Peptides against a protein of PDB entry 3H8D. Designs and how they scored, part 127

Target 1, 122 residues: chain A of PDB entry 3H8D
Amino acid sequence: DMKRQQRFFRIPFIRPADQYKDPQNKKKGWWYAHFDGPWIARQMELHPDKPPILLVAGKDDMEMCELNLEETGLTRKRGAEILPRQFEEIWERCGGIQYLQSAIESRQARPTYATAMLQNLL

## One batch from the design tools (peptide; made by RFdiffusion4, then SolubleMPNN)

Design b2_p20_6_s4 (from b2_p20_6 with T4E A5L E7K F12Y)
Fold by OpenDDE base, seed 2:
Structure b2_p20_6_s4 (fold): chain B 122 residues (1-122), chain C 122 residues (1-122), chain A 20 residues (1-20)
Amino acid sequence: as target 1 above (122 residues)
Amino acid sequence: as target 1 above (122 residues)
Amino acid sequence: MEEELEKQEEEYEEALELLE
């Protein structure tokens, strides 16, 4: 059972409403993804003007990226891949531990590396 | 024999001559390190006004960081750690493969993860 | 290469600023 590779990515995004503004008036957000093997396990969005969005597999599938890792092209996008800690630090600050725990307890979370790791900490 | 962890770091530096200039006139360089376990295996420096510097363990010990990984504080410096590919891509572009190969052939290189990987490619 | 590295560092800092 080759342990699935855990890979993390971050890309900037511009709000749809700001797309046609001058660059100086485009506030950036940040899109994060955790892939457990080929499939997304967690997604996170940092916005300049609203609270962070946290999403976990199983619970939030309809709101998350539907593409497998290879289809996203993230592995080929220069500067997109980040260290695990660069994801986890933001995840933790955004309340991701509690969010994922709640999803597990409510039986909404799909089992992933993230759910397993959290269970190992509790 | 627990395989030694390979860790990579990058930090910016300002040229000594620019230290007291206004921020807009300070050209940044980049300092890179590859640690094979606790000890440095490769070092690399990108400069705004001169060719890159490549350094490999054994050959260039006197010019390289003398601190072990823990002593550097790099593991605790936010944003310093980078992915292996973020080091290797720059290393390759700077001629690091040929540099390390030459050091091996001249018997100047200390055996490291880097020397072993290069030998596996050849 | 240097310009790209600066952009990556800037992006990391900008992401952190959104959490402050």
Scores: peptide ipSAE 0.058, ipTM 0.579, DockQ to the pose 0.580
Fold by OpenDDE base, seed 3:
Structure b2_p20_6_s4 (fold): chain B 122 residues (1-122), chain C 122 residues (1-122), chain A 20 residues (1-20)
Amino acid sequence: as target 1 above (122 residues)
Amino acid sequence: as target 1 above (122 residues)
Amino acid sequence: MEEELEKQEEEYEEALELLE
């Protein structure tokens, strides 16, 4: 239901190849998630060495976070939660609107808050 | 009214004395604000060289931001808006609960969302 | 954009350090 709480999160990650390097030689990526209630609706990943990855529920389930929100511990991690706009700005810059639209049109997207909002926008 | 939107902001500032120094020699402070609808309810300042400053509406009006929310431009400044908990954690660590409580008890605080929440907590 | 995001996270931690 669209009355579910929408929560957004961001956490940094270090590439596996950089784990044992000195701090100055570790290139940071960013993992983003949008949870529509307990379930993830969108995920994206910013990488220092490759294009952003965009993922949407229904289409990309096998590539996305499999944990429900409470299982992730994100709600308890300081600095992990972000404002909706902090997610959406990056999502838009990565081409997320078009990505989600295509997933809806191809009938691959699971209905979520994100799909509903996009349908209202178009 | 308590139905007003609560919005929180944080911006860095450089001390006037450091304005003309090289970047590595500029010590950063932090300015925080809580807006209860269009009007500021709480303000605080973190400084690299002195104790935090806490300010509450009604008590400290002459020392606080005089602009309404729209006039500040904070809503249009990328990275300025923060989550409630990002404000509250710092507020609590600075002794803000006790500060606001004292302002209420002394009848110096203007009723705001912050005063109402504190009264519900106590 | 990643560099800016990293800066934002570092700035938040710096703010917390001022209270330690």
Scores: peptide ipSAE 0.022, ipTM 0.556, DockQ to the pose 0.572
Fold by OpenDDE base, seed 1:
Structure b2_p20_6_s4 (fold): chain B 122 residues (1-122), chain C 122 residues (1-122), chain A 20 residues (1-20)
Amino acid sequence: as target 1 above (122 residues)
Amino acid sequence: as target 1 above (122 residues)
Amino acid sequence: MEEELEKQEEEYEEALELLE
């Protein structure tokens, strides 16, 4: 249903290997999520020392957040929610359009708001 | 019309007196706006060295942004748009609820989405 | 409040810098 609310979130993360380091030695990454209603549609991770990770529902379910939106508590986490464009700008820069397109073409992508929008874009 | 899009923006500003100072001597303030459709409904200013300024349509028109949303270019300014709660949280902390309520009671407030929401809150 | 807002701006910029 295309009437579902699209919500986007961003939270910083510290690599597990850096958890016990001094703050100056903790390299910050960024975790992004797009929720199409209660369920995640896209996930994206920015890392300080490796390429971005892009994940799309259907294809990458095993690597994506397993919690529904409510279970994540993201809606209650101050500063976590972001504007759509704050997600999309990064998504685009990371090659997300091509990534999702490929997932659609391979029939690996679960239909989401994101797949629908991409189909309208192409 | 309550179907108008509510959009919120935040931009930093440097005091005129600090414009020509070294960066370390420039104290940053924050300018906030709530647009109810094309027209500003609320404006708010955070200052480094004085109390917040709260402004509401109807009451404070002479002190508020005189441009409609499109004329401001805010929709095209990267990073300017913010989530509703990012405005409202600061608005609440600055006493905005009481300020707008008083403006309504004195019949100085122009009807906006903000006045409607406040009427539902009280 | 200003410090908190500045932090949000910095966090956005830091995220973008990871892609540069």
Scores: peptide ipSAE 0.061, ipTM 0.582, DockQ to the pose 0.598; fails the geometry check
Fold by OpenDDE base, seed 4:
Structure b2_p20_6_s4 (fold): chain B 122 residues (1-122), chain C 122 residues (1-122), chain A 20 residues (1-20)
Amino acid sequence: as target 1 above (122 residues)
Amino acid sequence: as target 1 above (122 residues)
Amino acid sequence: MEEELEKQEEEYEEALELLE
């Protein structure tokens, strides 16, 4: 059902290697998630030291979070939820449209709101 | 130079979604790294809620840490360094040999100590 | 992308300050 609530979140993260460093040596990244109803449809990670990571449902399941939206607690985390455009702007900048398109064409993408929207735009 | 020092590390990590939860609701994963000299050759992540993530140099560069060993501070982090067998045991259990083999055969693996050892075993 | 990350960090910190 493409009428599922689409919700977007962003939280900072610190790399595993930096977790026990001094604050000045921790480089902050940003973790983004798009939930199509209860399940993650897209994930995106911005890093200070490497290319962004784009993950789409179906293709990258093993690399994405497997918690449903409720389990993540993101809806209860103050400041975590963002507007759709705040996700999409970064997604587009990171080449997310092309990434998802390739996943659709290769039959790796699980049907989600994101795939449906992309298919409607093409 | 396959005579580079091979060093292995393990540190705990908390998922982005759990970073601001109460301790009892944070699920701990384990981050493993194999450094072939100054550069990471393999990375491995064990998660409580999803399959392990295996990453190999060349193929998964965008998903791996791009810090050199010295920059990570892992060599200075008490309790982070592990023995080769402590990495390899988990790597083998996670299907790492097959994963790396596939990367070699698909020409995606950057030559590292890990690729060399695998090629010597085959 | 580095500039974008810095911008996001600034926006996040500003948001945190408003929430405290």
Scores: peptide ipSAE 0.022, ipTM 0.480, DockQ to the pose 0.143

Design b2_p20_7_s1 (from b2_p20_7, 6 letters changed)
Fold by OpenDDE base, seed 1:
Structure b2_p20_7_s1 (fold): chain B 122 residues (1-122), chain C 122 residues (1-122), chain A 20 residues (1-20)
Amino acid sequence: as target 1 above (122 residues)
Amino acid sequence: as target 1 above (122 residues)
Amino acid sequence: ALSLEEILANELPMDDGIPE
């Protein structure tokens, strides 16, 4: 249902390949997730040196977090939860609207809060 | 109604008395607000050199923000909005639960989302 | 994309510079 709680999370990280590099050569990334109730609806990675990774439920399930929200522990991680706009602003700048729209039009997107909101926007 | 949107805000401030002091002598405080729908339910000030100020609707109306949420412009101020837990954590540490509880028991508190949640907690 | 496990294993502390 569309009454499910929408929760957003962000984790800064260093890429595994950079973990043992000199500090100045470690490239910081950002991992983002949108949960529509207990299940992930959108996922995103922001990297300093490559295009953003955008993922939507239904289309990209094999590449997205497979855990339900409670299993992730994200709700218990201080500073991980962010406001909706903190996710959406990055999502929009990374072309997420167009990405999700294309997934809907191609019948690859699973219906989520995100798909419903986009359909209302267009 | 208890279906109103709960929104929380935080802004830093410099005391008027410190405004024209040298930068190193300006003491920064934090102003917090909880809005239960359009109206403020709780307000809080965190100071570096004096006890926190805790205010609750009904009891402290004369000392609290008199503007509705839209009039404040807080929703349009980047970085002002915070997560519920970011407010509640400070509120709890400052003795806000006891303060609100006392206001309820003395019949001074106006019913808000905050009073309802506290009554469920106790 | 990285797994959440990989992200958490390589997590950096959040630093917003805001004292609470």
Scores: peptide ipSAE 0.358, ipTM 0.645, DockQ to the pose 0.658
Fold by OpenDDE base, seed 5:
Structure b2_p20_7_s1 (fold): chain B 122 residues (1-122), chain C 122 residues (1-122), chain A 20 residues (1-20)
Amino acid sequence: as target 1 above (122 residues)
Amino acid sequence: as target 1 above (122 residues)
Amino acid sequence: ALSLEEILANELPMDDGIPE
């Protein structure tokens, strides 16, 4: 079987509630996504004032991007795509390994490239 | 056979003659490399004041990086690695497709991932 | 979590991460 392409994306954003604030009060967040083929496998949000949000396929489907990769337009957005390590480094720092591991152990995680890599690593 | 990993890198450089100039007079160039597994397949240099330099394996071996990827330290240099499209976009703009095509037609190009992709595209 | 649509609606210019 042809291996699904792994693609990673990042988008900086200002919280909706901060849009009308003075520039100095607009706190920047970061949205991250890992797509395993056409579907999202992992998602992450960095916020300046709250814990990171970690999401994994299967467990968090209702909170994750429901669009396939082509529908997102991310592949066409200049600067949105990032290297695997640019995602993984932040994922690791945010406790993503443990989060995904727990989702696997609880049988909440859908099998993805991410789950396979983690299981091979452990 | 296991597909060789394709990895792309970019490094800014200042011309030696500009090293001791004021910051505003330091013209930045860009060095690009495509590694097909451990060995360089394509190299490119962007200069602010002369035409781009395009190099392809087989034809230009004597002018290209002779180190294997691990020896270069590029994989360990933060920010050096770039996405395939970040290389290809510049390569295309610089006439790299035609350059590699000519190298293939003249039988100067060593077969690489780049030559294979080009032959599939044409 | 925010939807992708909400993220995109509040998107900032991306830094290409090139150290100049």
Scores: peptide ipSAE 0.360, ipTM 0.655, DockQ to the pose 0.582
Fold by OpenDDE base, seed 3:
Structure b2_p20_7_s1 (fold): chain B 122 residues (1-122), chain C 122 residues (1-122), chain A 20 residues (1-20)
Amino acid sequence: as target 1 above (122 residues)
Amino acid sequence: as target 1 above (122 residues)
Amino acid sequence: ALSLEEILANELPMDDGIPE
């Protein structure tokens, strides 16, 4: 169960609304995902001009990637996979610990590797 | 035994002879290492102007890093750690499979995670 | 949040330091 492979991914992107703007007006964002086995456990988006978006399984399922890891093709995308710490550093800076903790306390979070690790940390 | 943590690292380097040259004359190389637990299992160097250097434990011990992983400080160096595939892709391109296979066949290779994986692949 | 499809459709190249 908790022996599932933990895999992390990151994709830089240009906002869809900026795709046809002049280069100087194209703002770079970052999409992040944590997969606990085949299913997403956490998702995060960094934007240059607005607060980060944090999402956790159970609470935010409807707003998160619904594809399983294999279906995403992320494992086959060169440069997409990142180290756990590369995800966690950003997650922590964005207030992810507090966000996930609140989701656990409100009983909105689905149990994942992330929830288990947080419970061990506290 | 074979449950040791596998960790991979990459560091760019400038050739010592180029250190004090103009920036356009500084050629960047890449140093790679695979640690099977505390000890190095494989090492590789990419150079812009010469063939890659491949090294495997047992055969090339005298030419490889002799520091244990903790002593290297690599785990504390931001951006040094890489994914297994980031190492393996380059290793394969450089002929690392054949190099390690030959070292095994000649009984020069020390048993490591890398040798075990290769034996399972063949 | 953007869908993964939207992200991929607007993806930028990554520089991993390895020549393609």
Scores: peptide ipSAE 0.359, ipTM 0.657, DockQ to the pose 0.708
Fold by OpenDDE base, seed 2:
Structure b2_p20_7_s1 (fold): chain B 122 residues (1-122), chain C 122 residues (1-122), chain A 20 residues (1-20)
Amino acid sequence: as target 1 above (122 residues)
Amino acid sequence: as target 1 above (122 residues)
Amino acid sequence: ALSLEEILANELPMDDGIPE
C-alpha cells in the first residue's frame, strides 16, 4: 500500500487589517499547513496578539484550506515548504496534541496521517 | 524491505584561512551532505571564490565525511537539516548529475539512493 | 481563520536560506 506523502508548509503574513498601517503596526502572523497526500490534514495560525488557531480535518473543514495541494501552488513557492519537525514543534507548543485528541474522541476528526500518529503515540 | 531514510544537511563555514581576518574578510562557504540511511551518499561544498566541490560515495570516500549520521550530530544541530530539494537544487546547479553519472559509468560510484534515482531519471 | 488566498495576498518575504 503506497503511503501518502506528508508535506508541510509555512507562510509569514501581515494581517489584512494591518495592511495600510504604519510598518511598526503591521503585526506578523504565521500560517502553517500539513498535507496528507493531496488533502490538508492540519492547519495552524500564529498571531502576535491572540491565541493560536488550530484546525483539524473533519472537524474544521469549513475553516480550513479547501484547495488540494496542487491547487495551492505551495509546492512551487520557494521557501514555503518546511520539515515535519518545524511544523510539529509549533503544533505541540500550541496544544495541538490535545486539540486533535479531543477531536478524535468526539468523533469529529477525519482519519488522517496525523490522527494515526497520535493514536500510535498514546 | 524497509527503505533507508534520506536526510539532507547544510552548514555554513568560514574558511580556515579567514578565521582570524576582519569580519568582512571572512568569506562564507557552505557544506552540504546527503545521507542515505546512516552513511553519506553525496557531499558538496560551495565556496565564494572557487568552483564547487562535488563528492560521491565510492569514488570520493577519502575526501568525504567518514562519520556516520549519528556520529556527526547533524540531526541534533538546529537549522542544519534541509529539505531534499534544497540540496538537489544546488547539486544540479553545480553539475552534480553529470558528476554522478560519470562516476557510475566509470564504475567508481558505490550504489546509493542517489545512484538509483539517477538511473531512474536517465 | 484566514483563507490561503488572504494569506498569500498579505505574504511577507521569507528567507529561503539558499546561498547565492
Scores: peptide ipSAE 0.363, ipTM 0.658, DockQ to the pose 0.836

Design b2_p20_7_s2 (from b2_p20_7 with F4L V7I M8L T12L S20E)
Fold by OpenDDE base, seed 1:
Structure b2_p20_7_s2 (fold): chain B 122 residues (1-122), chain C 122 residues (1-122), chain A 20 residues (1-20)
Amino acid sequence: as target 1 above (122 residues)
Amino acid sequence: as target 1 above (122 residues)
Amino acid sequence: ALSLEEILANALPMDDGIPE
């Protein structure tokens, strides 16, 4: 059923608002994405000064990457790709399991590899 | 034919001779391994002060990891696992393609995922 | 959430683990 390739990416960033601040005043964030085949399934942002942002396909489409994987150029960006566990560990720490579970139960989540794996976990 | 899981690992090391030196006098090396299923297929060491060491299964068994993957504990060592390209990029830079090719041609290399992929590349 | 474009425009160097 799920023969699509699962690929994960991470990009460290400085918030746009901090870009012109002194180095000591720049706050580093982390952007994460899970692609189920060509399309994003989960997205996440870590911030040092606010709660993490968790996004799942179907529910949060308007706030997630709208490009297919090839269009993003992420596969060609050196160091951007990460192992599945490098994504999942952070996802779990941020309450991603509960977030996705709630999206499934509310019938807001689009079926993806992520939703399928969660069904197997519960 | 090749349904075994391919997994790659990297571990930094300090030479024994440098272990008790001041931090500024320690030379850091890198140990790399490619496992084709449970057994090692390729091994590599980077050093700051000498040529890289390249090893391939069959030819270099006596100098390679003798433990199966589970016995190594590498799968449980945080940060040790790397993406395939993180291994291959260094392997290629160090002349690994030519090394493995020569081992195949001399009939010293054991057939592995690495040998199979090289056949497809040439 | 930031767009991917915004993330990339403000991206930091990534540690790809390649030894120097």
Scores: peptide ipSAE 0.393, ipTM 0.703, DockQ to the pose 0.789; fails the geometry check
Fold by OpenDDE base, seed 3:
Structure b2_p20_7_s2 (fold): chain B 122 residues (1-122), chain C 122 residues (1-122), chain A 20 residues (1-20)
Amino acid sequence: as target 1 above (122 residues)
Amino acid sequence: as target 1 above (122 residues)
Amino acid sequence: ALSLEEILANALPMDDGIPE
């Protein structure tokens, strides 16, 4: 049920290909995840030089984190967890509402807290 | 009831006496608040050059924020809201558990979410 | 999309807001 705990995480990263470059040439990205209970509901990547990547459960399962929340270790990584609004603000700016809506309408989205909230909004 | 929303906030501050000093000479403090619904339940201050200040509802009302949450504007201040654990970690390090316990035992603490959680722990 | 493994292997220090 939607009584599951909603938890959000963010990790800044340097692209693997940039790891051996000079510090000034290392492009910083941001990885985001929304877990609806133990399973990921939404995932997002911000990149400095390409469009954001948006992923939703059901539609993008093969591209998303396959681990349950406990397996990820995210809950044990200091500073990784963020407030819901810290995720949602970026999600909205990246067009996440439209992306998830499209996934629902096309019957690709798995029902999650995120889909339920959007359906309440529409 | 303990069904009230628990919200936590943190704000950095510079001591008034340091406001006109060079940036490197401005000592930074941290103000923390826990709101149990609309009313503050715990407050905490970190200082670079003096002991932490711990305050709990009922015992320290006259020293704590007198505004309800909406009146503070904290919910509208970007970056002010923090996760529960971001408050609790510092609270614990500062001896907050013992402080609140003492306030409960001395019958000075007002019942809050914080007192209830501590009583469940003990 | 990057795997979580790739993200963690290339993670930067977190800004957890803990005072210096």
Scores: peptide ipSAE 0.392, ipTM 0.703, DockQ to the pose 0.803
Fold by OpenDDE base, seed 5:
Structure b2_p20_7_s2 (fold): chain B 122 residues (1-122), chain C 122 residues (1-122), chain A 20 residues (1-20)
Amino acid sequence: as target 1 above (122 residues)
Amino acid sequence: as target 1 above (122 residues)
Amino acid sequence: ALSLEEILANALPMDDGIPE
């Protein structure tokens, strides 16, 4: 189980509502995903004008990517893949540890590499 | 031996001659390094105005980083570390496979993860 | 949260650090 490859991705984007605005009025967001093997384990969105959105497998399945990693095409998107620490640094900064911990404690989190690592840390 | 962690780094640089020029006249280069455990295995430099420089351990030791990985501080430099493929894509594009192969055939290359991978590929 | 499809549809160029 814990032999699954952990892969992380990041995509900068412009909000759909800003797509047709002048360049100076387009606000950049960041989409992040952690895949534990073929399936998403964590997802995160950074926005310039609202709090980050944090999502974890099990708890937030309905809001998270439903495609397996290969189906996403992320592995083939140049520049999308990032190092684990590039994800984790932002995750931690955004309160992801507490969010995942709360999901574990509430029995909402699906066991993933992320939950295992957190439980080893705490 | 092949259990050593493979870590890759990239640092942009401005040519010394351009350092005091206006921003629009500063041409950016890129310095790349592959560390096989604590020691550099491959180095590469991209320049806007000359061919890439490729260097491999054993052959080019006198021109390569003489510091071990920890001494470089690269692991602590934000944004310096890159994914293996981010290095390999550029390495391949710049003729690194042929360069390393030639170094192996000439008995100039020190055995590294890079030499092992190449020999498995060919 | 946005779907991946929406993200990709509105994606900006990646800064992959490869000189143009």
Scores: peptide ipSAE 0.390, ipTM 0.710, DockQ to the pose 0.701
Fold by OpenDDE base, seed 4:
Structure b2_p20_7_s2 (fold): chain B 122 residues (1-122), chain C 122 residues (1-122), chain A 20 residues (1-20)
Amino acid sequence: as target 1 above (122 residues)
Amino acid sequence: as target 1 above (122 residues)
Amino acid sequence: ALSLEEILANALPMDDGIPE
């Protein structure tokens, strides 16, 4: 419930397809995740050349991380964890509020901390 | 009390003596602060060429930041805020536990969230 | 979307602010 710890993570990456290109042609992306307790609630990817990918629990389970937080090893990866606002700022800029709202309205979103917070704001 | 928000900050610095050197000769230090609500509870400095400086409220007030959190502008400086563990990991490595413990035992430490947490661990 | 495994396999160094 609302007592679950909210934790946020970010990993910069180079696209797999760019790994063998010259350094100047490697474009940096960013992977983000929000965990509501042990389970992922939101995920997003920022790419240099395409729209952001936004994913929410319930709706996008098949495309999201299926590992629980402990299994991911993210809590043990130095520099991966970020502050809540560091996630939310990007989420907001990418249209995450509207995306999650639409998922709630369509009854596709699984209840999470994120859905609860959004419902409190509307 | 224990309901006060605990916030942590980190700022890199270049030593004044190195400001006019070539970039390759500028050695970075790191300034860290823990705020227990509006007031600083712990401060530390990492230097490239000398031992870390550890400071705790009550004992080291004259050497610590005298501004309240809002006055510092740290909450508005992007990238300055860090996770609790990012502070604590360095604090522990620098001998901060022993330093704070000694300050408590000598009755020099002002009660803070940090002193309370340490007392709960001992 | 990429899997976490793919992300980690292609991860870049992160600046954790800890001096080496």
Scores: peptide ipSAE 0.388, ipTM 0.707, DockQ to the pose 0.712

